# Peptides against a protein of PDB entry 5EFW, part 46

Target 1, 141 residues: chain A of PDB entry 5EFW
Amino acid sequence: TTLERIEKNFVITDPRLPDNPIIFASDSFLQLTEYSREEILGRNARFLQGPETDRATVRKIRDAIDNQTEVTVQLINYTKSGKKFWNLFHLQPMRDQKGDVQYFIGVQLDGTEHVRDAAEREGVMLIKKTAENIDEAAKEL

## One batch from the design tools (peptide; made by RFdiffusion4, then SolubleMPNN)

Design b1_p15_5_s1 (from b1_p15_5, 9 letters changed)
Fold by OpenDDE base, seed 2:
Structure b1_p15_5_s1 (fold): chain B 141 residues (1-141), chain A 15 residues (1-15)
Amino acid sequence: as target 1 above (141 residues)
Amino acid sequence: SEVEKKARELYEKFL
């Protein structure tokens, strides 16, 4: 399918459902996080958070969801096995023709280290472009 | 749950 052809780590969530659950997850995302599709569909993505996840950064994500805006952050996430990874994360709303938010697109760039400077800029460009591709692909459905 | 069911149904629309 169009979305499956995007070989990146991403999810789509539905803010119109209670607790903004994941309604779509890429195969790459499942591989990254070590979860099955059955384990995550219908769940809020907060299960990726753990002890060293910065709560202020999480609040930035929450604020973006509440305000229906985009955000880009880096935070510690955890795989099912408990492995930590740095997640350069981009979230943006997917809007309908009237401008109403229908879904959120979350894109994850995983790394062993927090990235800065040029590496961060490159990563941000990548995940933002990925989100745009997902948005366009989803609108074709 | 109903939420999970709905999420899975929506997922299928994106396949």
Scores: peptide ipSAE 0.385, ipTM 0.895, DockQ to the pose 0.877; fails the geometry check
Fold by OpenDDE base, seed 4:
Structure b1_p15_5_s1 (fold): chain B 141 residues (1-141), chain A 15 residues (1-15)
Amino acid sequence: as target 1 above (141 residues)
Amino acid sequence: SEVEKKARELYEKFL
């Protein structure tokens, strides 16, 4: 499918199900996080969080979900093996023709360090554009 | 779980 050809780190979640579980994960996401698809589907994405993940940043994500808005943050995430990475993360709702939220799109740009300034702006543009591409592709399904 | 089953079913729609 078109979604499968999007070679970016992303997930789609379903906020209409309890705990907003992941319903789709890209191959790149699986590679990044070191999880299998079976380990991911049906789970809330919080398994990426760990000891050094900033809880205030996590709250921003939660607030965006609750408010059905988009958000872009950077936070420490962990692979299955426990490797830390900086996740430049963008979340946005996927809405139907009536404007109702059906899903959330989460896009991850991984890095070894917190990005700032021009690098951050570039990354943000990239992950936002990716999210839009995913949104368009998913609507064609 | 039923949630996971539903999630997987939805996933298949995107395959």
Scores: peptide ipSAE 0.166, ipTM 0.784, DockQ to the pose 0.879
Fold by OpenDDE base, seed 3:
Structure b1_p15_5_s1 (fold): chain B 141 residues (1-141), chain A 15 residues (1-15)
Amino acid sequence: as target 1 above (141 residues)
Amino acid sequence: SEVEKKARELYEKFL
């Protein structure tokens, strides 16, 4: 099973390249964000942020990248046309057999509202499971 | 850019 067959919103980034650019974007992610693949590849994912994106939440993501750890947050993101959506976002490193970070996997669950309680827990379980599926699939490449 | 070129090349490996 290839990454192309994973019908979820996700990207893979390469922290070994300057500014940790997106190197893979799912079709669902492109549909969600309203960008073409050509517009996305090679860019840092920060283009999804905008005026109402909470900077403290962004710092949590940055810290996770710097510390090479996983994080799960909710933040406001923007489509190409400027539409806001709540992004329940999970990020985790993809490691090689030596344990070195090779890529990051970012999974997005979009919504019109900040999710809480049971809905949040369900969403978190979903995006974490998706990230693990992506990790396993990518190792087969 | 060279970064984007490399990213696209890497993308093709995941297809």
Scores: peptide ipSAE 0.304, ipTM 0.863, DockQ to the pose 0.801
Fold by OpenDDE base, seed 5:
Structure b1_p15_5_s1 (fold): chain B 141 residues (1-141), chain A 15 residues (1-15)
Amino acid sequence: as target 1 above (141 residues)
Amino acid sequence: SEVEKKARELYEKFL
């Protein structure tokens, strides 16, 4: 499908369901996080967080969801095996024809270190563009 | 769970 052709790390969540669970995960996301699809579908994406994940950054994500806005942050996430990675993360709402939020799109760019300056700007552009591509693809379903 | 069931149903719409 069109969504399957987007070879990036991303998930789609459903804020209309309890606790905004993941309803779609790309193969790349599964590979990155080391989880099976069965392990993550229906779960809130917070399972990626761990001891060194900055709670203030997590709150920014929560606020964006509550306010139905987009947000871009970097935070430490963990794979199933406990490997830490820096997640340059972009989240944005996917709206229906009425303009109401239907889903959220979350795009992850993984790295071994916190990115800054030009590298960060490039990454942000990439994940935002990816999110737009996903939005367009999903609307064609 | 019911949430997981619903999520799976929605996921299949994106396949």
Scores: peptide ipSAE 0.273, ipTM 0.851, DockQ to the pose 0.877

Design b1_p15_5_s2 (from b1_p15_5, 8 letters changed)
Fold by OpenDDE base, seed 2:
Structure b1_p15_5_s2 (fold): chain B 141 residues (1-141), chain A 15 residues (1-15)
Amino acid sequence: as target 1 above (141 residues)
Amino acid sequence: SEVEEKARELYEKFL
């Protein structure tokens, strides 16, 4: 399918459902996080957070969702097995023709270390472009 | 749950 052809780590969530659950997850995302699709569909993505996840960064994500805006952050996430990874994360709303938010697109770039400077800029460009591709692909459905 | 079922239904729409 169009969305499956995007071989990146991403999810789509539905803010119109209670607790903004994941309604779509890419195969790459499942591989990254070590979860099955059955384990995560219908769940809020907060299960990726753990002890060393910065709560202030999480609040930035929450604020973006509440305000229906985009945000780009880096935070510690955890796989099912408990492995930590740095997640360069981009979230943006998917809007309908009238401008109403229908879904959120979350894109994850995983790494062993926090990235800065040129590496961060490159990563941000990548995940933002990925989100745009997902948005366009989803609109074709 | 109802939420999970709805999410799965929506997922199928994006396949």
Scores: peptide ipSAE 0.405, ipTM 0.900, DockQ to the pose 0.879; fails the geometry check
Fold by OpenDDE base, seed 4:
Structure b1_p15_5_s2 (fold): chain B 141 residues (1-141), chain A 15 residues (1-15)
Amino acid sequence: as target 1 above (141 residues)
Amino acid sequence: SEVEEKARELYEKFL
């Protein structure tokens, strides 16, 4: 499908199900996080969080979900093996023709360090554009 | 779980 051809780190979640579980994960996401598809489908994406993940940043994500808005943050995430990475993360709702939220799109740009300034702006543009591409592709399904 | 099963079913719609 078109979604499968998007070679970016992303997931789609379903806020209409309890705990907003992942319902779709890209191959790149699986590679990044070192999880199998079976290990993550149906789970909340919080398994990426760990000891050094900033809880205030996590709260921003939660607030965006609750408010059905988009958000872009950077936070420490962990692979299955426990490797830390900086996740430049963008979340946005996927809305139907009536404007109702059906899903959330989460896009991850991984890095070894927190990005700032021009690098951050570039990354943000990239992941936002990716999210839009995913949104358009998903609407065609 | 039921939630996971439903999520997987939805996933298949995007395959």
Scores: peptide ipSAE 0.220, ipTM 0.817, DockQ to the pose 0.878
Fold by OpenDDE base, seed 1:
Structure b1_p15_5_s2 (fold): chain B 141 residues (1-141), chain A 15 residues (1-15)
Amino acid sequence: as target 1 above (141 residues)
Amino acid sequence: SEVEEKARELYEKFL
């Protein structure tokens, strides 16, 4: 299927450009965050962070990007209007046929509360599967 | 801009 058929919250970023900007955002992501596509394309996704976002968790994301690895974390994010939500977030590199990183895929599962145990495991499986679906769809194009 | 160009290319490719 195409990316437009993946009805999940996700973005694609370009680490080959300065500050790893968002170059694609799903409609669901825009609805969740209350931003227009024009407001976020070309920006680093850090605008979702705010006062209660755990800085150590943010560092884990940055380290994964720097090391070109995947990571799964849960952190506080903020909508355009300032509403807080818990973001179960998965990030992984999208590699070309030679194994070089072209993009990063970021998948978000939103919630009103921090999730643990079975709910967290289920969410992690979901967002990882979503990321794989995006990766496969991109490679088919 | 370069970002806008990359964005356009991606949307055209993936949608």
Scores: peptide ipSAE 0.357, ipTM 0.884, DockQ to the pose 0.534
Fold by OpenDDE base, seed 5:
Structure b1_p15_5_s2 (fold): chain B 141 residues (1-141), chain A 15 residues (1-15)
Amino acid sequence: as target 1 above (141 residues)
Amino acid sequence: SEVEEKARELYEKFL
């Protein structure tokens, strides 16, 4: 399908369901996080967080969801095996024809270190563009 | 769970 052709790390969540669970995960996301699809579908994406994940950054994500806005942050996430990675993360709402939020799109760019300056800007452009591509693809379903 | 079932149903719409 069109969504399957987007070979990036991303999930789609449903804020209309309790605790905004993951309803779609790309194969790349599963590979990155080392989880099976069965392990993550229906779960809130917070399972990626761990001891060194900055709680203030997590709050920014929560605020964006509550306010139905987009946000871009970097935070430490953990794979199933406990491997830490820096997640350059972009989240944005997917709206229906009436303009109401239907889903959220979360795009992850993983790295071994916190990215800065030009590298960060490039990554942000990439994940934002990816999110737009996903939004367009999903609307064609 | 019920939530997981619903999520799976929605997921399949994106396949």
Scores: peptide ipSAE 0.329, ipTM 0.873, DockQ to the pose 0.878

Design b1_p15_5_s3 (from b1_p15_5, 8 letters changed)
Fold by OpenDDE base, seed 4:
Structure b1_p15_5_s3 (fold): chain B 141 residues (1-141), chain A 15 residues (1-15)
Amino acid sequence: as target 1 above (141 residues)
Amino acid sequence: SEVEEKARELDELFR
């Protein structure tokens, strides 16, 4: 089923609204980040950032959004309780039939450490595939 | 609101 294929940590944001707010979050994402849906709906995802989040990496994300391109990075994120986790993060635009960006899909793969080499490649493949699955499922919107 | 409307649509699709 669709749920089985995309039972991962992900959000959908709306760049056409002020500050590109989250308009959807998967149950897994809520569990990971320790937020309720009510706490995050309508908010920019920057609340996941904290003191040790690399600002240069954040700028890469911002640039991708501004340029309407995809990006894959690893960065420190924080749960509601302040727990740090490494987020292997993939973001890509969801485009309509005209080619215009409607939403962004953000997929998170959490871990206790920064991943490299084969583990990183595997994780990147996973989150990119997940994003494609989400895009395929949501293209009817 | 617009956010709530889109959230509902996505909930129907993904939940």
Scores: peptide ipSAE 0.335, ipTM 0.888, DockQ to the pose 0.399
Fold by OpenDDE base, seed 1:
Structure b1_p15_5_s3 (fold): chain B 141 residues (1-141), chain A 15 residues (1-15)
Amino acid sequence: as target 1 above (141 residues)
Amino acid sequence: SEVEEKARELDELFR
């Protein structure tokens, strides 16, 4: 349902605008990151990165955007107050009926620890399913 | 603008 979707952590970005800014952020995402909507909209999501964020992982995200592909990674992100959290992150393009990329969907599963094995697989399935639900819903636009 | 319209539509859809 719509309620189930909005309870997930996600953003939508617009790669057709300079620097691929966030054009939508869920309420859960705002709560997690401790930012207001006004502080986030129009900005690139890189503000979540900090000193301990793995740069190689960030490069994987950048490559996926540049190549218009999906990617799933875990990386350290930071809240507005500077608190670290592990972000199991999935990114995928949202394409129109012609196959052209319109937006990117970014889904975040937060945790205090890096997850592995069964927990990671479960989390990946969850965030990928969430992204697909968002993509399907967006077709109503 | 077109971007603002899409942003509004997304907001209406997911909020």
Scores: peptide ipSAE 0.360, ipTM 0.884, DockQ to the pose 0.287
Fold by OpenDDE base, seed 5:
Structure b1_p15_5_s3 (fold): chain B 141 residues (1-141), chain A 15 residues (1-15)
Amino acid sequence: as target 1 above (141 residues)
Amino acid sequence: SEVEEKARELDELFR
């Protein structure tokens, strides 16, 4: 089948390496965050957090990683220049043929406002679908 | 390394 480019903000991290570093970042993610690939590869994604990032929400993300499950949250993130944005964020594990977690997929939908109701539901559906598409495509490897 | 190889494969797949 034909592989289509996924034009979304996403990263892939490797929990089998120390501190679960980013091993892949989409071009859109780099544009969003204003970082170069060299600046973020090999680093934990926590560099997106800042003073107004809700620590309880961060804990939810950490718990999902520890429990090897998925999570969807909204949190304040920061670009390299210090610009704040609301990140509608979805994270889920990518498993191998044996069912073991190999990687995590993180998908970001950015916005200037915290989204609610229909807008939030639509965004959640979008980022979850994106994550599934990434997972499916990665199985080709 | 395995990580570098995987990263390359991911680049080829998603870029």
Scores: peptide ipSAE 0.307, ipTM 0.871, DockQ to the pose 0.294
Fold by OpenDDE base, seed 2:
Structure b1_p15_5_s3 (fold): chain B 141 residues (1-141), chain A 15 residues (1-15)
Amino acid sequence: as target 1 above (141 residues)
Amino acid sequence: SEVEEKARELDELFR
């Protein structure tokens, strides 16, 4: 039985495969980024990066993956058509019963501007809660 | 493929 659809921008990646490819993308994510499912499945999510994407922020994401930890950042991403958007991004590992990382959950909150203060805190709360919901649902696999 | 298999499983779960 299919669980209730999570209507948020998110991907699931598989760090056990070469280059940590996307193995699932929500419909909202596809709509946001303007890609089809066929275009992004099996690919590393770095295709969202572009000229104005801060490389130090990207390194924070890379470090979190390497260290198997969670991270929350804001960075410039690009749609297929080249449109820039601010991505309030949360990444966290999904672990099995033994504590081994099975997947990574990436949640994106898109906006036209970099968010600060209360708006940022609210956004972070939202994307973290979304990630937890995804993690709980994925236990049914 | 492994990606396709996992994608299908996740599709069943979330879609």
Scores: peptide ipSAE 0.357, ipTM 0.886, DockQ to the pose 0.365

Design b1_p15_5_s4 (from b1_p15_5, 8 letters changed)
Fold by OpenDDE base, seed 1:
Structure b1_p15_5_s4 (fold): chain B 141 residues (1-141), chain A 15 residues (1-15)
Amino acid sequence: as target 1 above (141 residues)
Amino acid sequence: SEVEEKARKLDELFK
């Protein structure tokens, strides 16, 4: 349902605009990150990164965007107040009927710890399914 | 702006 979708942490970005800015953020995402919608719309999502964010992981995300592919990683992100959280993050392109990339969908699963094994697999399945639901819904745009 | 327009459309879809 619509309510179920907005209860998940996600953003949509537009790679056809300068610096691939966020064009949509769910309420849950705003609550998690402690930002208002006004503060983040039009900005690149890199503001979530900080001192302990692994740069190699960030490069994987950048490569996926450049190559227009999906990626799933786990990285440290920071709230507006500077609190750290582990972000199990999935990114995938949203394509039009011609197959061209229009947007990217970013789904975040937050936690206090780096998840492993079964917990990680479960989280990955969840965020990927969420991304697919968003992609399907967005076809109505 | 273009961002605001896109945001509005998506908001209507997901809210």
Scores: peptide ipSAE 0.296, ipTM 0.864, DockQ to the pose 0.343
Fold by OpenDDE base, seed 4:
Structure b1_p15_5_s4 (fold): chain B 141 residues (1-141), chain A 15 residues (1-15)
Amino acid sequence: as target 1 above (141 residues)
Amino acid sequence: SEVEEKARKLDELFK
Protein backbone atom coordinates (compact mmCIF):
# COMPACT_ATOMS: atom_id res chain seq x y z
CA THR B 1 0.00 0.00 0.00
CA THR B 2 0.96 3.67 -0.16
CA LEU B 3 1.40 3.71 3.61
CA GLU B 4 3.85 0.81 3.47
CA ARG B 5 5.98 2.57 0.85
CA ILE B 6 6.25 5.81 2.85
CA GLU B 7 6.25 4.53 6.44
CA LYS B 8 8.46 7.28 7.86
CA ASN B 9 8.15 10.29 10.15
CA PHE B 10 6.37 13.02 8.22
CA VAL B 11 3.75 15.74 8.32
CA ILE B 12 1.85 17.69 5.72
CA THR B 13 1.07 21.35 6.37
CA ASP B 14 -1.25 23.81 4.67
CA PRO B 15 0.30 27.23 3.99
CA ARG B 16 -3.02 28.45 2.59
CA LEU B 17 -4.47 28.35 6.13
CA PRO B 18 -3.48 30.77 8.90
CA ASP B 19 -0.05 29.97 10.42
CA ASN B 20 0.62 26.95 8.13
CA PRO B 21 -0.96 24.29 10.36
CA ILE B 22 -0.33 20.54 10.31
CA ILE B 23 -3.14 18.81 8.42
CA PHE B 24 -1.64 15.30 8.44
CA ALA B 25 0.83 13.39 10.62
CA SER B 26 2.12 9.85 10.16
CA ASP B 27 1.75 7.34 12.99
CA SER B 28 5.53 7.19 13.26
CA PHE B 29 5.68 10.96 13.77
CA LEU B 30 3.14 10.74 16.59
CA GLN B 31 5.14 7.97 18.26
CA LEU B 32 8.37 9.95 17.96
CA THR B 33 6.98 13.19 19.36
CA GLU B 34 4.65 11.59 21.96
CA TYR B 35 1.61 13.56 20.78
CA SER B 36 -1.81 12.32 19.75
CA ARG B 37 -3.20 13.24 16.36
CA GLU B 38 -5.88 15.38 18.00
CA GLU B 39 -3.22 17.36 19.88
CA ILE B 40 -1.33 18.48 16.77
CA LEU B 41 -3.79 18.75 13.88
CA GLY B 42 -4.46 22.40 13.19
CA ARG B 43 -1.27 23.57 14.95
CA ASN B 44 1.94 25.04 13.59
CA ALA B 45 4.85 22.60 14.04
CA ARG B 46 6.85 25.11 16.12
CA PHE B 47 5.68 23.34 19.30
CA LEU B 48 8.58 20.94 18.67
CA GLN B 49 11.09 23.73 19.36
CA GLY B 50 12.63 24.45 22.75
CA PRO B 51 15.46 26.14 24.66
CA GLU B 52 18.33 24.51 22.77
CA THR B 53 16.77 24.76 19.31
CA ASP B 54 19.07 26.92 17.17
CA ARG B 55 17.18 30.05 16.17
CA ALA B 56 19.25 30.61 13.03
CA THR B 57 18.24 27.14 11.81
CA VAL B 58 14.59 27.93 12.55
CA ARG B 59 14.96 31.09 10.47
CA LYS B 60 16.21 28.99 7.54
CA ILE B 61 13.03 26.92 7.74
CA ARG B 62 10.85 30.03 7.90
CA ASP B 63 12.64 31.57 4.94
CA ALA B 64 12.13 28.42 2.87
CA ILE B 65 8.40 28.50 3.58
CA ASP B 66 8.14 32.21 2.78
CA ASN B 67 10.11 31.75 -0.45
CA GLN B 68 8.29 28.50 -1.32
CA THR B 69 11.52 26.51 -1.61
CA GLU B 70 12.92 23.32 -0.10
CA VAL B 71 15.41 23.16 2.78
CA THR B 72 17.32 20.48 4.69
CA VAL B 73 18.65 21.16 8.21
CA GLN B 74 19.45 19.52 11.54
CA LEU B 75 17.95 20.94 14.71
CA ILE B 76 17.11 20.05 18.29
CA ASN B 77 13.44 19.21 18.82
CA TYR B 78 11.52 18.19 21.93
CA THR B 79 8.91 15.52 22.60
CA LYS B 80 5.76 16.23 24.59
CA SER B 81 7.52 15.04 27.76
CA GLY B 82 10.46 17.35 27.09
CA LYS B 83 12.98 14.84 25.74
CA LYS B 84 15.49 16.28 23.27
CA PHE B 85 16.30 14.65 19.95
CA TRP B 86 18.25 15.63 16.86
CA ASN B 87 15.97 16.10 13.88
CA LEU B 88 17.44 15.76 10.40
CA PHE B 89 14.62 17.64 8.72
CA HIS B 90 13.66 18.08 5.07
CA LEU B 91 10.92 20.44 3.91
CA GLN B 92 9.65 20.89 0.36
CA PRO B 93 6.59 22.41 -1.31
CA MET B 94 3.88 20.37 -2.98
CA ARG B 95 2.54 22.16 -6.05
CA ASP B 96 -0.72 21.73 -7.95
CA GLN B 97 -1.22 21.49 -11.71
CA LYS B 98 -1.12 25.27 -11.99
CA GLY B 99 2.27 25.37 -10.25
CA ASP B 100 0.93 26.96 -7.07
CA VAL B 101 2.05 25.70 -3.66
CA GLN B 102 -0.82 23.90 -1.98
CA TYR B 103 1.00 22.02 0.82
CA PHE B 104 4.39 21.50 2.43
CA ILE B 105 5.88 18.08 3.13
CA GLY B 106 8.04 17.81 6.26
CA VAL B 107 10.10 14.66 6.81
CA GLN B 108 11.95 13.95 10.07
CA LEU B 109 14.81 11.56 10.77
CA ASP B 110 15.49 11.35 14.50
CA GLY B 111 18.79 10.63 16.22
CA THR B 112 20.74 10.98 19.43
CA GLU B 113 23.46 13.15 17.92
CA HIS B 114 24.19 15.64 15.17
CA VAL B 115 25.37 13.63 12.15
CA ARG B 116 28.11 14.59 9.67
CA ASP B 117 29.75 13.46 6.44
CA ALA B 118 28.67 10.07 5.08
CA ALA B 119 26.05 9.50 7.76
CA GLU B 120 24.50 12.88 7.04
CA ARG B 121 24.48 12.30 3.27
CA GLU B 122 22.77 8.96 3.72
CA GLY B 123 20.12 10.47 5.96
CA VAL B 124 19.53 13.36 3.57
CA MET B 125 19.08 10.99 0.64
CA LEU B 126 16.59 8.96 2.66
CA ILE B 127 14.40 11.86 3.77
CA LYS B 128 14.46 13.47 0.32
CA LYS B 129 13.40 10.21 -1.29
CA THR B 130 10.63 9.88 1.28
CA ALA B 131 9.41 13.38 0.48
CA GLU B 132 9.34 12.55 -3.23
CA ASN B 133 7.31 9.41 -2.55
CA ILE B 134 4.80 11.44 -0.55
CA ASP B 135 4.60 14.05 -3.29
CA GLU B 136 3.87 11.40 -5.92
CA ALA B 137 1.19 9.79 -3.77
CA ALA B 138 -0.50 13.10 -2.99
CA LYS B 139 -0.82 14.34 -6.58
CA GLU B 140 -4.47 13.31 -6.49
CA LEU B 141 -5.27 15.96 -3.88
CA SER A 1 -13.53 22.04 10.30
CA GLU A 2 -11.47 22.50 7.15
CA VAL A 3 -8.43 20.93 8.83
CA GLU A 4 -10.43 17.87 9.84
CA GLU A 5 -11.82 17.50 6.34
CA LYS A 6 -8.39 17.64 4.74
CA ALA A 7 -6.97 15.26 7.33
CA ARG A 8 -9.71 12.75 6.52
CA LYS A 9 -8.99 12.92 2.80
CA LEU A 10 -5.28 12.42 3.41
CA ASP A 11 -5.96 9.47 5.72
CA GLU A 12 -7.91 7.78 2.96
CA LEU A 13 -5.19 8.51 0.41
CA PHE A 14 -2.27 7.17 2.48
CA LYS A 15 -3.89 4.13 4.09
Scores: peptide ipSAE 0.238, ipTM 0.830, DockQ to the pose 0.399
Fold by OpenDDE base, seed 3:
Structure b1_p15_5_s4 (fold): chain B 141 residues (1-141), chain A 15 residues (1-15)
Amino acid sequence: as target 1 above (141 residues)
Amino acid sequence: SEVEEKARKLDELFK
């Protein structure tokens, strides 16, 4: 089912609204980040960042959004309670049939450590595939 | 709001 294909940590944001707010968050994402849906809908996802979040990495994400491109990075994020986790993060635009960006899909793979080499490649493949599944499911919008 | 409306539609789509 659709739910089975996209049972991962993800959000959908709307770049056509002020500050590209989150308009959807998966149940898994809420569990991971310890926020309620009410607390995060309508907000920019930057609330996940904190003291040890690498600014250069954040800039890569910002640039990707501004340029309407995809990006994959690893960065430290924080739960509501302040717990740090490594986020293998993939972001990609969701385009309509005319090629215009409608939304952004953000997929998070959480871990206790920064992953490298084969482990990173595997994680990247997973989150990219997840993003594609979400994109396909969202075509019904 | 527009966010709430979009959220509702997406919720129905992904549930």
Scores: peptide ipSAE 0.273, ipTM 0.855, DockQ to the pose 0.392
Fold by OpenDDE base, seed 5:
Structure b1_p15_5_s4 (fold): chain B 141 residues (1-141), chain A 15 residues (1-15)
Amino acid sequence: as target 1 above (141 residues)
Amino acid sequence: SEVEEKARKLDELFK
């Protein structure tokens, strides 16, 4: 199945709806964040942020959404129980046949530490590839 | 709702 091919943490959001809510979350994402699907569908993904989440990094994400571009960052996120994790996060727009942004794809690679160098490059390649796979699959909508 | 409808469609696609 498509899920079996894309066994990663990801969400799809709809910027054409108020506050760009999550309209899909992978099972892995739910497991990571400790939320049920009911708890997160229809909500903006900002609920993952907390006290130690860097506001400048959040602004980069917001700017990417506003500008309809992709972005890759690392930021502190929190599970439902309040556990911190480092999120190597990639976001990119999904465009329709007319070139208009239809959705955003957000891919999360979780870790216990901020990664750099080879580990970061490898993680970035992974989450970007995942996003492309999701984009390709979602074109069937 | 619109969210639920889209969620269902995507769920079918990614399951």
Scores: peptide ipSAE 0.308, ipTM 0.866, DockQ to the pose 0.418

Design b1_p15_6_s1 (from b1_p15_6, 7 letters changed)
Fold by OpenDDE base, seed 2:
Structure b1_p15_6_s1 (fold): chain B 141 residues (1-141), chain A 15 residues (1-15)
Amino acid sequence: as target 1 above (141 residues)
Amino acid sequence: SVEEKARELYEKFLK
């Protein structure tokens, strides 16, 4: 489908369900993380975390979810095979017409290294724009 | 289950 085939790494989660599980994942996300769709749907995205994932950064993500706000961070994530990658991650709520949070959109930009300065700014612009595109597309469903 | 509900919602998005 249109959302599923967007060539960006993203998921949609449902905070109205226990533990904010993934309810939608792009093909690119599956390819990046090396999981099948069956393996991840219904799960919290924390399975991407591992030994070197910074816990303080994870807490920032948790706080954003709890406060229903957006956040942009970089953190170490792991593929199914255990490969580490730097994830420039953006999360934002998807709100209904009344402003109530319905879902969260998570966008991942993978890289071999932590990015800074101009590269980081460019990446942030990219993943934020991607999130907005997903938001618009999802609202048309 | 939560997983089943998530899958249902996923399919809803596909419709």
Scores: peptide ipSAE 0.188, ipTM 0.794, DockQ to the pose 0.734
Fold by OpenDDE base, seed 4:
Structure b1_p15_6_s1 (fold): chain B 141 residues (1-141), chain A 15 residues (1-15)
Amino acid sequence: as target 1 above (141 residues)
Amino acid sequence: SVEEKARELYEKFLK
């Protein structure tokens, strides 16, 4: 499918199900996080969080979900093996023709450090564009 | 279950 050909780190979640579980994960996401697809499907993406994940940033993500809005943040995430990485993360709702939220698209840009300035702007543009591509591809399903 | 439903939805995206 078109979604499978998108070689970016992303997930699709279903806020209409309890705890907004992951319903789709890209191969790149699995590689990044070191989880199998079976390990993450049906789970909330919070398993990526750990001791050094900023809780205020996590709250921003939660607020965006609750308010059905998009958000872009950087936060520490952890792989299955416990490796920390900086996640430039973009979340946005996927809406139907009526404007109702059906899913959320989460795009992750991994890095070894917190990005700032031009690097951040470039990353943000990339993950936002990726999210739009995913949105378009998913709507064609 | 929620997990099963999620997997079903995932399969739809693969089709």
Scores: peptide ipSAE 0.143, ipTM 0.752, DockQ to the pose 0.863
Fold by OpenDDE base, seed 3:
Order: structure tokens, then sequence, then C-alpha cells
Structure b1_p15_6_s1 (fold): chain B 141 residues (1-141), chain A 15 residues (1-15)
């Protein structure tokens, strides 16, 4: 499928279901996080958070979901085995033709460090572009 | 269940 051809780390969640569960996860995302698809589908993505995940950053993500807007942040996430990674994360709503939010698209760029300046700008451009590609591909389904 | 519904939607995206 078109979505399967997008070789990036991403998930699609459904805010119209209880607790905004993941309804789609890319193969790359599964490889990054070390979870199987069966372990992830139907769950809220908060399982990626851990002891060193900044709670203020998590609140920014939550606020964006509640306000149905996009957000870009960097936060510590954890793999299934407990390995920490810096997640440059972009979240944006997917809207229908009426303008109502149907899904959220989450794109992850993993790294071993918190990126800044030019590297951050480049990463942000990449994950935002990826999110737009996913949005277009998903609307054609 | 929530998980079942999510899986149904996932399969929809795969088609």
Amino acid sequence: as target 1 above (141 residues)
Amino acid sequence: SVEEKARELYEKFLK
C-alpha cells in the first residue's frame, strides 16, 4: 500500500476512540521501539515514556491533542528493552473534508542526543514533510 | 473492544 511505502518512523492514532490509541504503526517504528505490531495496536503511545521523560514536554503534546493542533518537541523515549533515545517528535491532526479531526499523525526522528540549531531545523523540516506525505497518502485510502 | 476496533482500522489502511 501507499502507507507501507513510507519508510519513516510514524504512527496514526484515533482520538475518537477511548484514550487515543494507535491504529497504525510503520515497520520502521516497530524496529525503532522494539515492539511487535500486536503489542502496539490499540494502545496509547505513552508506553514510550519513562523516568527521564520530561513531563512538561509531555504536557505540550497533550495540550496539542486537546486543542487539535500540531506540535514539535524533543523528548526522551524508551524502547521495549529500556534503551533511551531522543525523539524529535512531530504531531499533527488529520482532518476530513469538513475540517473535523479524524486522526493524529505522529512522526519520530530518533537520535542519541538532543539536537540544536541547524541540525534541529533540518530534522524538523524532515519530519514535517513526512507528516504531510502521510496525510496525503492516508486520504487516498 | 478498543483494541479490536483499532485493528479493524489498521487493516483498512492496509487495503
Scores: peptide ipSAE 0.167, ipTM 0.776, DockQ to the pose 0.832
Fold by OpenDDE base, seed 1:
Formats: C-alpha cells, structure tokens, sequence
Structure b1_p15_6_s1 (fold): chain B 141 residues (1-141), chain A 15 residues (1-15)
C-alpha cells in the first residue's frame, strides 16, 4: 500500500489492545530491523531492546504512552541478528476527531552513532515531520 | 489472539 511504501522507518501501535501491539510497519522498518511483517505484527515493540538499551529512556517512552503524550528519545536498539544501532525515536498519539487516542505513531531514525547538537536537532525535526505526515495519511484511509 | 486482531486492524483500517 501507499502507507507501507513510505520510505521512512515507522510503526503504528494500538494502545486499546493488550500491551500496545504493533499493528502496522513500514517496509523500511522491516529492512532496518531484519524482521518480517508477520514476525512483528501483534507484538509490543520492546523486542528491539537489549542489554545496552538504557532503561530510564525506555521508562520515558512508557510514561508518554501512559500519559498519552509525545516523546522524543535516543536509545540503543537491536536487529533480529543482534546488531546494535542508535535509534532517534519519536512517538506521538494519533487522535480521532473527538480528541481520543486511537493509535500511536513511532518513527525511527537509525544511525551508527549517538547524535548531538545540530545533527540531533535536524533528525528530530525530520522524524516529527514524518510523524505528522503519517498521521495525515492514516486519517485519510 | 492479540496478533490476529492487530493484523485484522492493519488490513481493515491501514491498507
């Protein structure tokens, strides 16, 4: 589909289902993480975490979901084969016309190194804009 | 199951 073919790493999750599972994943996300769509749909995205993933950062993500707010963090994630990558991650709720949360949009910018300063600001702007584009596209479905 | 329901939503609302 058009949404699947967006050349950005993203997932959509459903907080109304137990454990907020992934219900949509872009082709790029699958390529990055080395998983098939069948392997990840219905699962919580925490399978990307591993030994070096900062637990305090993970808690920030959980808090944002619980509070139905957006958050932007940078954390270590792992591919299916165990390769580490730095994930500049943005999460925001997708709300209906009444303002109720229907889904969450998660956008990932991958890199070999932790980014700071101008590079980080640029990445944040990119993934936030991507999330907004996904939100608009999804609402047109 | 949760996985089946998630996939159903994927096919129904996001495809």
Amino acid sequence: as target 1 above (141 residues)
Amino acid sequence: SVEEKARELYEKFLK
Scores: peptide ipSAE 0.187, ipTM 0.797, DockQ to the pose 0.660; fails the geometry check

